# Peptides against a protein of PDB entry 1IK9, part 201

Target 1, 211 residues: chain A of PDB entry 1IK9
Amino acid sequence: MERKISRIHLVSEPSITHFLQVSWEKTLESGFVITLTDGHSAWTGTVSESEISQEADDMAMEKGKYVGELRKALLSGAGPADVYTFNFSKESCYFFFEKNLKDVSFRLGSFNLEKVENPAEVIRELICYCLDTIAENQAKNEHLQKENERLLRDWNDVQGRFEKCVSAKEALETDLYKRFILVLNEKKTKIRSLHNKLLNAAQEREKDIKQ
Target 2, 207 residues: chain A of PDB entry 1IK9 as posed
Amino acid sequence: MERKISRIHLVSEPSITHFLQVSWEKTLESGFVITLTDGHSAWTGTVSESEISQEADDMAMEKGKYVGELRKALLSADVYTFNFSKESAYFFFEKNLKDVSFRLGSFNLEKVENPAEVIRELIAYALDTIAENQAKNEHLQKENERLLRDWNDVQGRFEKAVSAKEALETDLYKRFILVLNEKKTKIRSLHNKLLNAAQEREKDIKQ
Target 3, 195 residues: chain B of PDB entry 1IK9 as posed
Amino acid sequence: MERKISRIHLVSEPSITHFLQVSWEKTLESGFVITLTDGHSAWTGTVSESEISQEADDMAMEKGKYVGELRKALLSVYTFNFSKESAYFFFEKNLKDVSFRLGSFNLEKVENPAEVIRELIAYALDTIAENQAKNEHLQKENERLLRDWNDVQGRFEKAVSAKEALETDLYKRFILVLNEKKTKIRSLHNKLLNA

## One batch from the design tools (peptide; made by RFdiffusion4, then SolubleMPNN)

Design b2_p23_8_s3
Fold by OpenDDE base, seed 2:
Structure b2_p23_8_s3 (fold): chain B 211 residues (1-211), chain C 211 residues (1-211), chain A 23 residues (1-23)
Amino acid sequence: as target 1 above (211 residues)
Amino acid sequence: as target 1 above (211 residues)
Amino acid sequence: SEERKRREEEARKKLQELLEKAK
């Protein structure tokens, strides 16, 4: 079961924050349970997959698109743009909501709710869910923070090794070339010395032939 | 202002989850506001720094240690070990709590509370705080998750570069040695050839002199 | 890591031997 609690303002009671809980199984499209509370009273209603399908048909809207609008309206709360207007009559227990666009407002959905006999239980359960969600999110946050710190340490270690490897490669190349040049120069000197000895021997032989 | 909400069970109403809100400025030691609710009624009380100091003195406990116990009792809720027992009389509005140790139970503190006239406002505000805390923690969690994914990518990139650097270092060393050996062997061959020419020239000269 | 260091040391040793034989 998935659940979302949102703050909403009712047109009839704009000064009183209400809380809209929506509970569903896997997908909102399969139906949901809606609970409305003002912190004193609570109202609940069940919306079936059939009712969602019927509302989509009545709106001449594709079901997936309609469910997408329901998700935005019911799970996001009234965003800062008041795109969704919520209406509830405590007398009739009729809940409806509208989508307000620039040039058009239209009813997105409506539900019949029932007043809960013991609203305190519903409110306590709602607070318990919030506290449990906070605890779970805190535990995830602490875990992610520890992992982040670990990954940062590991990154710094590998980065330091990489920099050392680059420097060591350059140093190795330089050292090898220096040593190579030394040995080559020694061999070149020996070759030049031997060539000079050969030239001298040839010159001496030419002198000995010329007597 | 700091705030913590915890679930507690009252000895008088063990089947009904109560919520204990504690609010304080910077440190619990400076005093705090306590709010108790059952989701229908609410009670509040203010505990001053003077009262905390007096209770510490009455207990013959060092103030810092006493505040440490208050923090555990009031901010952690009843942990799974029922180390703290909470008592409240709705009639007298007297709240007290005990620490239960293996061999000793003792009263840790007591407060006079006042019944709130409009508990729905207190409950709504409490739910709002929970929802805001959830939203903040979710945003932190999403941020930490994105950073964790970034750090993991960066780690993999540096690790891959490091491995390439190590391999390139080994390859460079091997290639430089191979090239060096080739050039050295060429120079050694030239030296040997020149030595042989010198030996031959000397032998020819010895023949010419004997001749 | 240790095996790579060993290979590096062996390569250095081989170079030294080659340098000595080049003498």
Scores: peptide ipSAE 0.014, ipTM 0.812, DockQ to the pose 0.005; fails the geometry check
Fold by OpenDDE base, seed 4:
Structure b2_p23_8_s3 (fold): chain B 211 residues (1-211), chain C 211 residues (1-211), chain A 23 residues (1-23)
Amino acid sequence: as target 1 above (211 residues)
Amino acid sequence: as target 1 above (211 residues)
Amino acid sequence: SEERKRREEEARKKLQELLEKAK
């Protein structure tokens, strides 16, 4: 089961933060349980896949698109843009929400809720879920931080090896060329010396023929 | 201000999870506000630095050590070891907690609380803090995850460059040696040819002298 | 790492031998 808790403001009670919990199996499209609380009272309703399909049909909206809007409204909380307005009557237990566009507001969905007999249990469970989520997220953060530190060490190690490889390549090239030039020059000197000896021998032979 | 919320079990109500909120400035030693809630009622008390010092003295415990125990008791929640037992009387509003060691249990501290008139406000604020903490931790997780992915890409890039550098070094060395050997062999061949010409010239001259 | 160093050292030794045989 997946769950999301969000803060919402009810049009009827804008000064009192309410909490909207939505719980579902795999996908919101398959239905969900909605719980509303003000920290004193709680209200719960179950929304079926058939009800979601009916609301989508009533809106003449494609089901996947409707569920996408439903997800934004119910799972995001009132995002910074106040695009969604929430209404709840404590008397009728009727919950409805609207999407506010620039020139058009329309009802996105409506649900009948029931007042929970023991709201303290619902509130305690909600707080427990929040604390569990905090603990899980903290453990994940600590793990990711340690992985980051490991990856940084590994990067520095490879970088240092790379720099040493570059320097070693340049040093090798320089050393090989220097050695090559030295040996080549020695061989050139030997060739020149032998050529001079051959020239001298030829001159001596030409003198011997000339008697 | 720092804050920690933990789940505790009261000896008087072991079936009902209570929540212990502790709020402090910089260090717990400077004093703290303690809030207890069961999701319906809430109780709050303020503990001063002087009270902490007095409790440490009454226990004949060094203040830093006592604050360390206080931190473990009040900020860790009931860790998996049930080392701390919490007691609260709703009638007297007297809160006390004990450290349970294998052979000795002792009272670690005690506080007088006051019943909060509007517990719903305290509960809503507590839930808000939990949701804020979840959002902050999620944002940190997403950031750390992106950094991990970046560091991994950077590591792969440097590793690939390093491997190319190694291969290029080996290729350069091989090429330079091949070229050197070719030129060296050419010069050696020329030296041998010149030596043979010198030997032939010497032999011809020796024939001419014998003639 | 060690095997690569060994190959590099062998290559250097071979060059040195070639240089000496070039003398």
Scores: peptide ipSAE 0.013, ipTM 0.811, DockQ to the pose 0.005; fails the geometry check
Fold by OpenDDE base, seed 1:
Structure b2_p23_8_s3 (fold): chain B 211 residues (1-211), chain C 211 residues (1-211), chain A 23 residues (1-23)
Amino acid sequence: as target 1 above (211 residues)
Amino acid sequence: as target 1 above (211 residues)
Amino acid sequence: SEERKRREEEARKKLQELLEKAK
């Protein structure tokens, strides 16, 4: 079961923050349970998949698009843009909400709710769920923080090894070239010495022929 | 202002989860506001720094140690170890809690609370705080997740560069040695050729002298 | 000789590119 709690403002009671809980199985399309509370009273209703399909048909809206609008209205909370307006009558237990566009507002959905006999239990469970969610998110954040610290250390270690490897490569190249030049110069000196000996021997032979 | 909400079980009402909110400025030692709720009623009390000091003195406990125990009792929630037992009388509005050790239980603190006239407002504010905390923790979680993914990519990039650098070092060393050997062998061949020419010239001169 | 110099220069250039990417 998935659950989302949002804060909403009712048109009838704009000064009192209400909480809208939606609970569903896997997908909102399969139906959901809606719970409204003001922190003293609670109201609950069940919305079936058939009701969702009927509302989509009545709106001449594709079901996936309609469910997308329901998700935005009921699960996101009324964001600061007041795109969705919520209405509830405590007398009739009728809940409905509208989407406000620039030039057109239209009813997006309506639900018959029932007043909960023991609202304190619903409120306690809601607070428990919030506290559990906080604890889970805190544990996840602590885990991610530790993992980030580990990854940063590992990155710094590899970066340091990489820099050392680069420096070691340059040092190796320089050392190999220096050694190569030394040996090459030794061989060049030996070649020059042998060439001079050959020239001297040839000059001596030319002197010996000229008597 | 810092705030912590915990779930507790009262000895008088063990079947009903209660919520204990503690609010304080900077340090719990400076005093705090305590709020108890069952989701229907709420009770609030203020605990001063002087009361905390007096309770520490009455217990013959060092103030820092006492505040440490208060923090464990009131802010951690009663963890599964039932080390702390909470008592509250709705009639007297007297709240007290005990620390249970193996061989000794003792009263750790006591507070006179007042029944809140509008508990729904306290409950709504408590739920709002929970929802705000969830949203903040979710945003932090998403940030840490993105940072984690970035750090992992950066680590993989540096690791790949490091491996390429190692391979390039080994390849360079091998290539430099191969080239060195080729040039060295050419110079050795030239030295051998010049040496043979010198030997031949010496032999010819020895023939010319014998001639 | 020229092709050898070119390969040495390419090896140096690759090294320098790796060095520049490490900065």
Scores: peptide ipSAE 0.005, ipTM 0.807, DockQ to the pose 0.007
Fold by OpenDDE base, seed 3:
Structure b2_p23_8_s3 (fold): chain B 211 residues (1-211), chain C 211 residues (1-211), chain A 23 residues (1-23)
Amino acid sequence: as target 1 above (211 residues)
Amino acid sequence: as target 1 above (211 residues)
Amino acid sequence: SEERKRREEEARKKLQELLEKAK
């Protein structure tokens, strides 16, 4: 089961933050349980897949688009632009919400809720869920932090090895070239010396033939 | 201001989860506000630094050690070992808690609380704080995840460059060595050829003299 | 690391032997 709690403001009680809990299985389209609380009273209703389909049909809206609007309205609260407005009558237990656009406001959905007999239990469970979610998120945060520290160490290790490899390559190239030049110059000197000896021997032979 | 909410169980009402909120400035030692709620009623008390010091003195406990025990008791709840037990009288509004060890249980602290006139406001604020904490922790987790992905990319980039550098170094060494051997052998062949020409010239001159 | 050092040292030794045989 998935669950989301959001803060909402009722048009009738804009000064009192209400909490909207939505619980569902896998997809919101398959139906959900909605719970409203003001921290003293609680109201709950079950919304079926058939009711969602009927609301979409009544709106002449494609079901996937309608569910997308439900998800935005019910799981994010009003949002930063007050695009969604919420209404609830404590007398009739009728909950409805509207999408407000520049030129038109329309009712997005409506549900009959029932007053919970023991609101304290619902409120306690809601707080428990929040505390569990905090603990889980903290554990994930600690895990990600440790992994970040590991990756940073591993990066520094490879970076240091890379720099050493670059320096070692340049040093090797320079050393090999210097050594090769020395040996080649020695061989060139020996070749020149032997060539001069041959020239001298040829000149001496030419002198000996000329007596 | 720092705040922590924990779940606790009262000895008098072990079936009903209570929530213990502690709020403090910088350090718990400087005093704190304690709030207890069962999701219907709320009770609040203020604990001063002087009261904490007095409780430590009455216990003959070093203040830092006492504050350490308070931190464990009040900020972690009972903990997994039920080392801390909580008692509250709704009639007297007297709250006290004990540390339970194998051979001894002792009262760690006690406070007089006052019943909150509007518990719904306290409960709403508590839920708001939980929701804010969830949102903050989610944002931190998303940030850490993005940083982890960045570090992993950076690691892969450096690792790939390192491997290329290693391979390039080995290839360079091998190529330079092969080229050097070729040139060296050419020079050795030229030296041998010139030496043979000198020997032949000397032998011819020796024949011409005998001649 | 050790195998790389060993290869570098072997290459240096071979170069030195070739230099001596070139002499």
Scores: peptide ipSAE 0.014, ipTM 0.811, DockQ to the pose 0.005; fails the geometry check

Design b2_p23_8_s4
Fold by OpenDDE base, seed 4:
Structure b2_p23_8_s4 (fold): chain B 211 residues (1-211), chain C 211 residues (1-211), chain A 23 residues (1-23)
Amino acid sequence: as target 1 above (211 residues)
Amino acid sequence: as target 1 above (211 residues)
Amino acid sequence: SAERREREERARKKLLERLKKAE
């Protein structure tokens, strides 16, 4: 089961932060349980896949698109742009929410809730879930931080090896060329010496023929 | 201000999870606000630095060590080992906690709390803090995850460059040696040719002298 | 690695010896 808790403001009680919990199996499209609380009272309703389909049909909206809007409204809370308005009557236990666009507001969905007999249990469970989520997220953060530190060490190690490889390549090239030039010059000197000896021998032979 | 919320079990109500909130400035040693809630009622007390010092003195414990125990008891909750036992009387509003060691249990501290008039406000604020902490931790997780992915890409990039550098160094060495051997062999061939010409010239001169 | 440096050094030495023998 997946769950999301969000803060919402009810039009009827804008000064009191309410909490909207939505719980579902795999996908919101398959239905969900909605719980509303003000920290004193709680209200719960179950929304079936058939009800979601009916609301989508009533809106003449494609079901996947409707569920996408439902997800934005119910799982993200009001969001930073107050695009969604939440209404709840404690008397009728009727919950409805609207999408506010620039030129039009429309009802996105409505649910009948029931007042929870023991709201303290619901509130305690909600707080427990929050604390569990905090602990899980902290453990994940610590793991990711350690992994980052490992990756940084590994990067520095490879970078240092790369720089040493570059320097070693340049040093190798320089050394090889220096050695090549030395040996080449030695061979050139030997060739010149042998040519001079050949010239001298030819000159001596020409003298011997001239008697 | 720093804050920690933990789950605790009261000896008087072991079936009902309670939440212990501790709020402090910089260090727990400077004093703290303790809030207890069961999701319906809330109780709050303020503990001063002087009270902490007095409790440490009464226990004949060094203050830093006592604050260390206080931190473990109040900020970690019961922990996995149930080392700390929490007691609260709703009638007297007296809160006390004990450290359970294998052979001895002792009272670690005690506080008088006051019942909060509007527990719903305290509960809402507590839930808000939990949701804020979740959001902050999620944002940190997403950042760390992206940074991990960046570091991994950077590592792969440097590793690939390093491998190319190694291959290029080996190729350079091989190429330079091949070229060097070719030129050296050419010069050696020229030297041998010149030596043979010198030997032939000497032999011809020796024939001319014998003639 | 130390082994890779040692291989490179051995290769360099062998090559220097080949160059000296080519003298």
Scores: peptide ipSAE 0.000, ipTM 0.798, DockQ to the pose 0.005
Fold by OpenDDE base, seed 5:
Structure b2_p23_8_s4 (fold): chain B 211 residues (1-211), chain C 211 residues (1-211), chain A 23 residues (1-23)
Amino acid sequence: as target 1 above (211 residues)
Amino acid sequence: as target 1 above (211 residues)
Amino acid sequence: SAERREREERARKKLLERLKKAE
């Protein structure tokens, strides 16, 4: 089961933060349980897949698009620009919400809720869920932090090896050139020596021909 | 200001999860505000640095060690082994907690609380803090995940460059050796040619002397 | 990255030119 808690403001009680909990199985389209609380009272309603389909039909909206709008309204709260307006009557237990566009507002959905007899239990469970979520997210953060530190070390190690490889390549090239120049110079010296011996032998032969 | 919310079980109400909020400035040693709630009622008390010092003295415990025990008790809850036991009287508003060791239990501290007139406000603020903490931790998780993915890419890039550098070093060494062997063989051929010319010149001179 | 490759290629060219002059 998936769960999301959002802060909402009711048009009837704009000064009191309300909390909207939505719980669903796999997808919001398959139905959900909605719970509203002000920290003292709580109200709950169950919305079926058939009710979601009926609301989409009544709005003349494609079901996938309608569920997309429900997800935005019910799982994110009002958003930064008050795109969604929430209304609730404590007397009738009727909850409805509207999408506000620049030039048009329209009712997106409505649900009948029931007042919870023991709101403290719902509130305690809601706080427990928040604390569990915090603990899970902290554990994930600590894991990701340790992995980032590992990856940074591994990066530094490979970077250091790469720099050493570049330097070692340049040093090897320089050393090989120096060694080969020495050997080539020895061979050049031997060639020069042999040429001089040939020149001397030719000069001696020319002297022997001239008696 | 720092804040921690923990789940606790009261000896008087073991079936009802209570929430213990502690709020402090910089260090718990400098004093704190303690808030207890069952999701319906709330109780708050302020503990000063002087009261913490007095409790440490009354226990004949070194202050730093005592504050360390307070931190473990009040900021982590009971722990996995029920190391801390919490007691609260709704009538007297007296809160006390004990540390349970294998062979000895001792009272660690006690605080007088006051019943909050509007517990719903405290509960709403507590839920808001939990939701804010969840949002902050989610943002940190997303940031750490993106950084992890970046570091992994950067590692793969450097690793690939390192492997290319190693291969390029070996290829360079092999190419240089091949080129130098060719040049050396040319010089060796020239030396052999010059030696043969010298041998021929010597043989011709020996013929001219015998003639 | 590009500047480092260009330095490596310049170093390689200078080294090849030094070899040709030593030949």
Scores: peptide ipSAE 0.000, ipTM 0.799, DockQ to the pose 0.006
Fold by OpenDDE base, seed 2:
Structure b2_p23_8_s4 (fold): chain B 211 residues (1-211), chain C 211 residues (1-211), chain A 23 residues (1-23)
Amino acid sequence: as target 1 above (211 residues)
Amino acid sequence: as target 1 above (211 residues)
Amino acid sequence: SAERREREERARKKLLERLKKAE
């Protein structure tokens, strides 16, 4: 079961924050349970997949698109732009919400709710869910922080090894060339010495022939 | 202002989860505001630094150690080991809590609370705080997740570059030596050829003299 | 690793010895 709690403001009670809980299985499209509370009273309703399908048909909207709008309205709360307006009558227990566009407002959905006899239980459970969610998110956050610190250490270690490898490669190349030049020069000197000896021997032989 | 909400069970109402909110400035030692709620009623009390100091003195406990125990009792809720027992009388509005050790239980603290006239406002604010905390923790979690993914990519990139650098160093060394040996062998061949020419010239000269 | 550096140093030493023998 998935659950989302959002803050909403009712048109009838704009000064009182209400909380809208939506609970569903796997997908919102399969239906959901909606709970509204003001911290004193609570109201609950169940919306079936059939009702969602009927509302989509009545709106002449593709079901997936309609469910996408429901998700935005019911799970996000009133975003900072008041794109969704929420209405609730405590007398009729009728809940409806509208999407406000630039040039048009339209009813996105409506639900009949029932007043909960023991709202304190619903409120306690809602607070428990919030506290559990906080604890879970904190544990995830601590874990991710520790992993992040580990990855940063590992990155720094590999980076340092990489820099050492680059420097060692350049140093190796330089050292090998220096040693190579030394040995080559030694061999070149021997070649030059031998050539000079050959030239001298040839000159001496030419002198010996010329007597 | 710092705040912590915990679940507690009262000895008088063990079947009903209560919520204990503690609010303080910088340190719990400076005093705190305590709020108790069952989701229907709420009770609030203020505990001053002087009261904390007096309780520490009455317990013959060092203040820092006493505050450390208060922090465990009031901010952690009843841990899974029921180390702390919470008592509240709705009639007297007297709240007290005990620390249960293996061989001894002792009263750790007591507070006079006042019943809140409008508990719904307190409950709404408490839920708002929970929802805000969830949103903040989610945002931190998403950020840490993105950073973790970034660091992992960066680690993989540097690791791959490091491995390439190591391989390139080994290849460079091998190639330089191969080239060096080729050039050395060429020079050695020239030296040997020149030596043979010198030996032949000397032998010819010895023949010419004997001749 | 220290072991890899030691292998590289051994390889370098062996190669220097080969160069001296080629002299």
Scores: peptide ipSAE 0.000, ipTM 0.799, DockQ to the pose 0.005; fails the geometry check
Fold by OpenDDE base, seed 1:
Structure b2_p23_8_s4 (fold): chain B 211 residues (1-211), chain C 211 residues (1-211), chain A 23 residues (1-23)
Amino acid sequence: as target 1 above (211 residues)
Amino acid sequence: as target 1 above (211 residues)
Amino acid sequence: SAERREREERARKKLLERLKKAE
């Protein structure tokens, strides 16, 4: 089961933050349980897949698009743009919400809720879920932080090794060339010496022929 | 202001999860506000630095050690080891907690609380804080995850460059030696050729002299 | 980077030319 809790403001009680819990299995499209609370009272309703399909049909909206709007309205909370307006009557237990566009507001959905007999249990469970989520997210964050620190150390180590390898390659190349030039110059000197000896021998032979 | 919410079980109501909120400025040692709730009622008390010091003195415990025990009891929740036992009377509004050691239980602290007139506001604010904490932790988690993925890519890139550098160094060394051997052999051949010419010239001169 | 490869290739070429001129 997936769950999302968001804060909402009701048009009837704009000064009191309400909490909207939505619980569903795998996909919101398959239906969901909605719970509204003000921290004292709670109201719950079940929305079926058939009701979601019917509301989409009544709106002449493609089901996937409609479910996309439900997800934005019910799971994201009213973002700062007040794109969604929430209404609830405690007397009728009727919950409905509207999407506010520039030129048009339209009802996006409506639910009949039931007042919970023991709201304290719902509120405690909601707080427990929040605390569990905090603990899980903290554990994930600590894990990711440690992993990031490890990866950063590993990156710095490999970077340092890479720089040493580049420098070692350049040093090796320079050393090999220096050694090569030394040996080559020694061989060139020997060739020049032998060539001079040949020239001298030829000149001496030409002198010996000229008596 | 720092805040921690934990779940506790009261000895008087072990079937009902209670929530213990502690709020403090910078350090718990400077005093704190404690709030207890069962999701329907709430009780709050203020604990001063002087009361903390007095309790430490009454226990004949060093203040830093005592504050360390308070932190474990009040901020960590009763961990699964039930090392801390919580007691609260709704009638007297007296809250106290004990540390359970193998052979000895002792009172670690006690607080006079006051029943909150509007518990729904305290509960709503507590839920808001939980939701804000979840949102902050989720944002941190997403940031750390993206950074982790970046660091991993960067590590893989440097590792691949390092391996290429190692291979390029070995290839360079091998290539330089091959070229060096070729040039060296050419010079050796030229030296041998010149030496043979010198030997022939010397032999011809010796023939001309014997002639 | 492509630029580092090109620098290495240029260094290798210059080095090869120095080898040929030393011959």
Scores: peptide ipSAE 0.000, ipTM 0.800, DockQ to the pose 0.006; fails the geometry check

